# Peptides against a protein of PDB entry 5KEZ, part 135

Target 1, 320 residues: chain A of PDB entry 5KEZ
Amino acid sequence: NVAIYNPFRPWWERYQPVSYKLCTRSGNEDEFRNMVTRCNNVGVRIYVDAVINHMCGNAVSAGTSSTCGSYFNPGSRDFPAVPYSGWDFNDGKCKTGSGDIENYNDATQVRDCRLTGLLDLALEKDYVRSKIAEYMNHLIDIGVAGFRLDASKHMWPGDIKAILDKLHNLNSNWFPAGSKPFIYQEVIDLGGEPIKSSDYFGNGRVTEFKYGAKLGTVIRKWNGEKMSYLKNWGEGWGFVPSDRALVFVDNHDNQRGHGAGGASILTFWDARLYKMAVGFMLAHPYGFTRVMSSYRWPRQFQNGNDVNDWVGPPNNNGVI

## One batch from the design tools (peptide; made by RFdiffusion4, then SolubleMPNN)

Design b2_p18_8_s2 (from b2_p18_8, 11 letters changed)
Fold by OpenDDE base, seed 4:
Structure b2_p18_8_s2 (fold): chain B 320 residues (1-320), chain A 18 residues (1-18)
Amino acid sequence: as target 1 above (320 residues)
Amino acid sequence: SWAEEQHKKYVERLKKLY
């Protein structure tokens, strides 16, 4: 991915890929293989956060400032390490003046235009699908158990399906023969927009952002909410079917106060309430649970926003 | 809607590309 130095190596630089090489702030491919092997050997499975909707931001300077040193040129849509070229992006498909998503009530814009300037891959193309599948298959062959698909809301479900159909079975060294990768898709659906979580049920599980938002409200006793109201927690609260839900109290985005769920989201900053929420989540049978492991950072609020929301985990001069 | 507002904040404020 792109190496960002202003601010200094933010967490979100990981979500600006320039290649599918396994060289990141966390280590190289050999180290990754080693980790996956060690984890699998003790029954800990790895699920990769796969960024396949886009490459890096369109405004990033061309060069070799990347975690694996690969050259890239956002201006010309040149990512030779893949390789991608101008033919592999939705520049001509997006009809907005800016090239970015301007109206989230327009599903076509949401899927065909750039997410906040991130170069949007033409996932309709078999070439692009195949390059992504190759990346994911490489990971599968290493021994990962599945994937979180980043920014799934911004990809057509059919394009995702086409990629998933190209995936190998899981590595039989650790998984039963014929096992398929576990897929969960990040879709922010809190209602009010045309794209629905249900659009993606055919591909795998979907993140249920209503879960953390509503649970936070209840635990905080906002708006007269009571714990007793959780009696019909799950589908009874309008959430997606349990077998399609990946649930969580918070994630890296809404933990920083800007994501889906707003101020209701409970985090480790509110330790007691957070423990209650996480405890409830783990005890309740609804959905597939995800527990957040995060870190403290020096929050600095200006006008209600943390100006240090970019801060990544503890690191040694950028190396995690 | 509230949901749209939260989503907008998410998209615009996180991953500061500009």
Scores: peptide ipSAE 0.048, ipTM 0.738, DockQ to the pose 0.080
Fold by OpenDDE base, seed 1:
Structure b2_p18_8_s2 (fold): chain B 320 residues (1-320), chain A 18 residues (1-18)
Amino acid sequence: as target 1 above (320 residues)
Amino acid sequence: SWAEEQHKKYVERLKKLY
């Protein structure tokens, strides 16, 4: 991915890919392979946060300022390490003046235009689908069990399906023959927009962002909410079907006060309430549960916003 | 709406990427 130095190596630089090389501040491919093997050998499975909707920001300077030193040129849409070129992006398909999503009530813009400047891949093209599938299949071959598909809301469900249809069965060294990768899709659906979580049910599970938001409200006892109201927790609260839901109390976005959920989201900063929420989530049968493992950073609030919400995870291995 | 507000915050966060 792009190496960002202002601010200094933020967490979100990982969501600006310039190649599909397994070479980031998290480690190199050999180290990743080693981890996957070790985990699989003791029954711990690995899923990968796959950023396949886009490449890096259009305004990033061309060069080799990336975690693995790969050259890239956002201006010309040149990503030779893949390779991608100008033919592989939705620049000509997006009809907005800026090239960015301008209206989230227009599903076509949401899917065909750039997400805040991130170069939008033309997932309608078989070439692009194949490159992504090759990346994911490489991970499957290493031994991963599945994927989180980042920014799924910004991809056409049919394009996602086309990619998934190209995926191999899981590695038979650790999984039964014929096993398919576990797929869940990040879709922020809090209502009010044309794109719905149900659009993606055919591809796998979907993140249920209402879960953490509503649970936070209940645990915080906001608006007279009571724990007893959780009797019909799940579908009874208007959530997606249990077998399509991936649920969580918080994620890397909303624990920083951003994204879906707002101030109701419980995090490790509110330790007692957070433990209650996580405990409830794990005890309740609704959905597939995900527990967050995060880190502390030096929060600094200005006008109600943490100006240090960019701070990435600690890194002391000398790898940039 | 509440949903729109949350979405706006999400987008604003993403704008920091540049």
Scores: peptide ipSAE 0.033, ipTM 0.729, DockQ to the pose 0.079
Fold by OpenDDE base, seed 3:
Structure b2_p18_8_s2 (fold): chain B 320 residues (1-320), chain A 18 residues (1-18)
Amino acid sequence: as target 1 above (320 residues)
Amino acid sequence: SWAEEQHKKYVERLKKLY
C-alpha cells in the first residue's frame, strides 16, 4: 500500500493499495506465512481484510512511496506491480463531474465512482477479477481461512460473485478437503439508501452495522431505551438474518465516528459500558461475532472532531 | 494533507449513517 508520511503512517494507508504484494507495515511475506502456519497449528484461523474495490487515492504522488517499494502512478492509473493500467478502472464509466461518488442515493455512482478519490477498479473485467483472484488464492494457498471484503457496498454483487467463483478451496493441511473460504462483506446499510445488505447475501455474510449502533443506544440508555427491549434482539430489531450477519460492537472506522449517531458506538474509551456490550454480544446467539482489539491514541478534539483519528497502532518508525 | 482529508470525508460519511 501507499506509505503516507503526512500524517505519519496513518492506519488508513493500508486501505490504499498499490500492489497485492504481501510486504507491509506488519512484515514481509515470509513472516506472514510463518504467522499463518503457527496460528493454524494451534487452531487459530486467519481472515484477511481484502481491499479489492480500489487502489490508492487519485491525488497521491507518483513514485515508490509504498510499503513494498513498488512504483505506482495514480495520475496515469499505472500500477505495474499488479499490473493495472488505465484500462482497468471505471474512470469512463463514472458520470459525475468529480469522478467521485456524489450521491449515495444513486447506486450506480456508489458502485462505479471513486470512494473519496480512491481509484475505482473495473471489476466487470475478467482481467481485473483474475488479478484479484490470484491475490486471494495466494493467500488461500498460504493457509488463510477467509476474507473480509472491504468496501463491498461499492462493488456490484455479481462482480464479487465472479471473483469468489475463481477461488481455491482452503488449504487441506488445516481444513477439510473441499472447504470454502469464509466470506464476510463490509456493507454499511443503516437504511435510507438504495443499496441493501440483502443484495450481498448470495456471496457470504454481511456486516450488520445496526447491531453496534442500536446496542450502544440501549446500553447507554439513550432515548428511553431499556435492556428489556433486547428480548427480541436480532431479526426482531430489523437486522439481517442471523446466518448472514457478522456482528460487532465497534470497528476501526466507527470507533472514530464521534457525534450524530456515531456517538452511540461503544468503544474501549467507555470501558465499563463497552464490556457490557461485548459481553452481551458474546452471550447472545445472533450472528457471527467479531471482537475489536484496538489501542489508545492521543485524541485531540477540535469542534467536536478528533484531529488525531488518523493515528495508527503503536509502531516503530511506521513498523508495527 | 489530501489523504487525511479523504479519510475524514469517509469518517463523516459513516457518522451520517448512524
Scores: peptide ipSAE 0.030, ipTM 0.684, DockQ to the pose 0.605
Fold by OpenDDE base, seed 5:
Structure b2_p18_8_s2 (fold): chain B 320 residues (1-320), chain A 18 residues (1-18)
Amino acid sequence: as target 1 above (320 residues)
Amino acid sequence: SWAEEQHKKYVERLKKLY
């Protein structure tokens, strides 16, 4: 991914890829392979956060300022380490003046335009699908168990399916022969927008962001909500079917106080309430549960916004 | 920076999803 130095190595630089090489601030490919092997050997499975909707920001300076040192040129859409070129992006498909998503009530924009300047891959192209599949298959062959698909809301479900159809079976060294990768898709659907989480049920599970938002409200006793109202928790609260839901109290985005539940989201910053929420989640049968492990950072609120929400994991002058 | 600005825009969008 791109190396961002202003602010200094933010967490979100990870979501601006310039190649599919397994060399990041987390380590190199050999180290990753070693980790996957060690985890699998003790029954811990690895699910990769796969960023396949886009490459880096369109306005990032060209050069070799990336975690693996690969050259890239966003201006010309040149990513030779893949390789991608200008033909592999949706620039011509997006019809907005800026090239970015301008109206989230327009599903076509949401899927064909750039997410906040991130170069949008033309996932309709078999070439692009194949490059992504090769990346994911490499991970599968290493021994990962599945994937979180980042920004799934911004990809056409059919394109996702086409990629998934190219995937290998899981590595038989650790998984039964014929096992398929576990897929869950990040789709923020709290209502009010045309794209629905149900659009993606055919590809795998989806994130149910209503879960953390509503649970936070209940645990906080906001709006007169009571724990007794959780009697029909799950589908009874309008959530997606349990067998399609991946549930969580918080994630890295809404932990920073922004969106997908807003201020209702419980985090480790509110330790007591958070433990109550996580305990409830783990005890209740609804959905596939995910527990977050995060870190503290020096929060500084200005007008309700944390100006340090960019801060990445603990590091020593950029070295993790 | 431009990158920071884009991140802020993304965050602002997320706020609207509450």
Scores: peptide ipSAE 0.030, ipTM 0.695, DockQ to the pose 0.787; fails the geometry check

Design b2_p18_8_s3 (from b2_p18_8, 10 letters changed)
Fold by OpenDDE base, seed 3:
Structure b2_p18_8_s3 (fold): chain B 320 residues (1-320), chain A 18 residues (1-18)
Amino acid sequence: as target 1 above (320 residues)
Amino acid sequence: SWAEEQRNKYVERLKKLY
């Protein structure tokens, strides 16, 4: 991914890929392979956060400022380490003036335009699908158990399906023969927009963001909410079917969110309430659970916004 | 900076989610 130095190596640089090479702030490919092997050998499975909707930001300077030193040129859509070129992006498909998503009520924009300037891959192309599949298959062959598909809301479900259909079975050294990778898709559906979580059920599980938002409200006793109202927690609260849901109290994104929903999210900053929420989540049968492990950073609020929300985990000169 | 701008846009996106 892009190595960003201003601010200094933010967490979100990981979501600006320039190659599919497994050399990042976390280590090189050999170290990753070693980690996966050691984890699998003790029954700990690895799921990779796969950033496949886009490459890096369109305004990032061309050069070799990347975690693996690979050259890239966002301006010309040149990512030779893949390789991608101008033919592999949705620049001509997006019809907005900026090239970015401008209206989230327009599903076509949400899928075909750039997310906050991130170069949007043309996932309808078999070439692009194949390059992504090769990346994911390499990980599968190493021994990962599955994937979080980042920004799935911004990909057409059919394109995702086409990629998934190219995937290998899991490594038989650790998984039963014929096992398929575990897939969960990051889709933010809190209602009010045309794209629905149900659009993605055919590909795997979907993140249920209503879970953390609503649970936070209840635990905080906002708006007269009571714990007793959790009697029909899950589908009774309008959440997706349990067998399609991946649930969590918080994630790296909404820890930094704002607004009513953002403020309701419980995090380690509210330790007591957070433990209550996580405990409830783990005790309740609804959905597939994910527990967040985060870190403290020097929060500095200006006009209600943390200007240091970019801060990544503790690191040594950018190396975690 | 560009990075700061992207951060702000990202945060704005997060805000609209709730």
Scores: peptide ipSAE 0.024, ipTM 0.624, DockQ to the pose 0.703
Fold by OpenDDE base, seed 2:
Structure b2_p18_8_s3 (fold): chain B 320 residues (1-320), chain A 18 residues (1-18)
Amino acid sequence: as target 1 above (320 residues)
Amino acid sequence: SWAEEQRNKYVERLKKLY
């Protein structure tokens, strides 16, 4: 991915890929392979956060400032380490003046235009699908158990399906023969927009962002909400079917207070309430549960916003 | 709407990656 130094190595640089090389601040491919093996050997499975909707931001300077030193040029859409070129992006398909998503009520914009300037891959192209599949298959062959698909809302479900259809079975050294990768898709569906979580049920599980948002309001006792209202928690609250849901109290985005769910999201900053929420989630049978393991950072609020919400995991001068 | 507001905050602030 792109190495960002202003601010200094933010967490979100990881979501600006310039290649599919397994070479990041976390380590090289050999170290990753070693970690996967050691984890699998003790029954801990690895699920990769796969960024396949886009490459880096269109405004990032060209050069070799990347975690694996690969050259890239966002301006010319040149990512030779893949390789991608201008033919592999949706620049010509997006009809907005800016090239970015301007109207989230237009599903075509949401999927064909750039998410906050991130160069949008032409996932309709078999070439692009194959390059992504090769990346994911390499991970599968290493021994990962599945994937979180980042920014799934911004990809056509059919394009995702086409990629998934190219995937290998899981590594038989650790998984039963014929096992398929576990897929869960990040889709932010809080209602009111044309793209629905149900559009993606055919590809795997989806994130249920209503879960953390609503649970937060209840535990915080906002708007007269009561714990007793949780008797029909799950589908009874309008959430997706349990067998399609990946649920969580918070994630790395909304933990920073301005994501899907807003201020209702409970985090470790409110330790007591957070423990209540996580405990409830783990006790309740709805959905596939995910527990957050995070870190503290020096929050600095200015005009209601944390100016340090970019801060990544604890590190030693950029080295994790 | 509330949903749109949350979306806007998410996209324009947290996911502003450039």
Scores: peptide ipSAE 0.049, ipTM 0.776, DockQ to the pose 0.082
Fold by OpenDDE base, seed 4:
Structure b2_p18_8_s3 (fold): chain B 320 residues (1-320), chain A 18 residues (1-18)
Amino acid sequence: as target 1 above (320 residues)
Amino acid sequence: SWAEEQRNKYVERLKKLY
């Protein structure tokens, strides 16, 4: 991915890929293989956060400032390490004046235009699908158990399906023969927009952002909410079917006070309430649970916003 | 919608490169 130095190596630079090489702030491919092997050997499975909707931001300077040193040129849509070219992006498909998503009530914009400047891959193309599948298959062959598909809301479900149909079975050294990768898709659906979580049920599980948002409200006793109201927690609260839900109290995005869930989201900053929420989540049978492992950072609020929300985990001069 | 507003605010603030 792109190496960002202003601010200094933010967490979100990981979500600006320039290649599918396994060289990141966390290590190289050999180290990754080693980790996956060690984890699998003790029954810990690895699920990769796969960024396949886009490449890096269109405004990033061309060069070799990347975690694996690969050259890239956002201006010309040149990513030779893949390789991608101008033919592999939705520049001509997006019809907004800016080239970015301008209206989230327009499903076509949401899927065909750039997410805040991130170069949007033309996932309708078999070439692009195949390059992504090759990347994911490489990971599968290493021994990962599945994937979180980042920004799934911004991809057409059919394009995702086409990629998933190209995936190998899981590595039989650790998984039963014929096992398929576990897929969960990040889709922010809190209602009010045309794109629905249900659009993606055919591809795998979907993140249920209503879970953390509503649970936070209840635990905080906002709006007269009571714990007793959780009696029909799950589908009874309008959540997706349990077998399609990946649930969580918070994630890295809404932990920073913005996005899906808003101020209702409980985090480790509210230790007691957070423990209550996580405990409830783990005890309740609804959905597939995800527990957050995060870190403290020096929050600095200006006008209600943390200006240090970019801060990544503890690192050694950018190396995790 | 509220959801859209929150999404837009988040995306623009955290990932905008302009």
Scores: peptide ipSAE 0.050, ipTM 0.766, DockQ to the pose 0.084; fails the geometry check
Fold by OpenDDE base, seed 5:
Structure b2_p18_8_s3 (fold): chain B 320 residues (1-320), chain A 18 residues (1-18)
Amino acid sequence: as target 1 above (320 residues)
Amino acid sequence: SWAEEQRNKYVERLKKLY
C-alpha cells in the first residue's frame, strides 16, 4: 500500500493498495506464511481483510513511496506491480463531476465512482477479476480460511460473485478437501439508502451494523430503551437473517465515533458498558460474532470530532 | 437521512485523503 506521511502513517493507508504483494508494515510474505501456519496448527484460522474495490487515492504522488517499494502512478492509473493501467478503472463509467461518489442515494455512483478519491477498479472486466482472484488464491494457497471483503457496498454483487467463482478450495493441509473460503462482506446498511445488505446474501455473510448501533442504544439506556426489549433480539429487531449476519459491537471505523452507528457505538473507551455489550453478544445465538482487539490513541475532540481519528496502531516512528 | 449523514461523515473524515 501507499506510505502516507501526512498525517504520519495513518491506519487508513492500509486501505490504499498499489499492488497485491504481501509486504506491508505488518511484515513480508514469509512472515505471513509463518503466522498462518502457526495459527492453523493450533486451530486458529485466518481471515484476510481483502481490499479489492479500489487502489490508492487518485491524488497520491507517483513514485515508489509504498510499503513494498513498488512503483505506482495514480495520475495515469499505472500500477505495474499488478499490472493495472487506465483501462482497468471505472473513470469512464462514473459520471459525476468530481469522479467521486457524490450521492449515496444513487447506487450507480456508489459502485462506479471513487470512494473518497480511491481509484475505483473496473470489476466488470475479467482481467481485473482474474488479478484479484490470483491475489486471493495466493492467500488461500498459503492457508487462509476466508476473507472480509472491504467496501463491498461499493462493488456490484455480481462482480463479487464472479471473483469468488474463481477461488480455489482451501488448503487441504489444514482443511477438508473441497472446503470453500468463508466470506463476509462489509456492507453498511442502516436503512435509507438504495443499496441493501440483502443484495449480497448470495456471496456470503454481511456485516450487520444495526447490531452494534442498537445494542449501544439499549445498554446506554438511550431513548427509553430497556434490556428487556432484547427478548426478540436478532431478526425481531429487523436485522438480517442470523445465518447471513456477522455481528460486532464495534469496528475500527465506528470506534472512531462516525459512520455506521455514530455515538451509540460502545467501545473500550467505555469499558464497563462495552464489556456488557460484548458479553451479551457472545451469549446470544444471533449471528456470527466478531470481537475487536484495538488500541488506545490520543483522542482530541474539536467540535465533537476527534482530530486524531487517523492515528494507527502503536508504532516506533512508523515501525510496527 | 440519519444513515446517509453517518455515511457521509465516515467518508469525509475517516478515509479522506490529506
Scores: peptide ipSAE 0.057, ipTM 0.768, DockQ to the pose 0.083; fails the geometry check

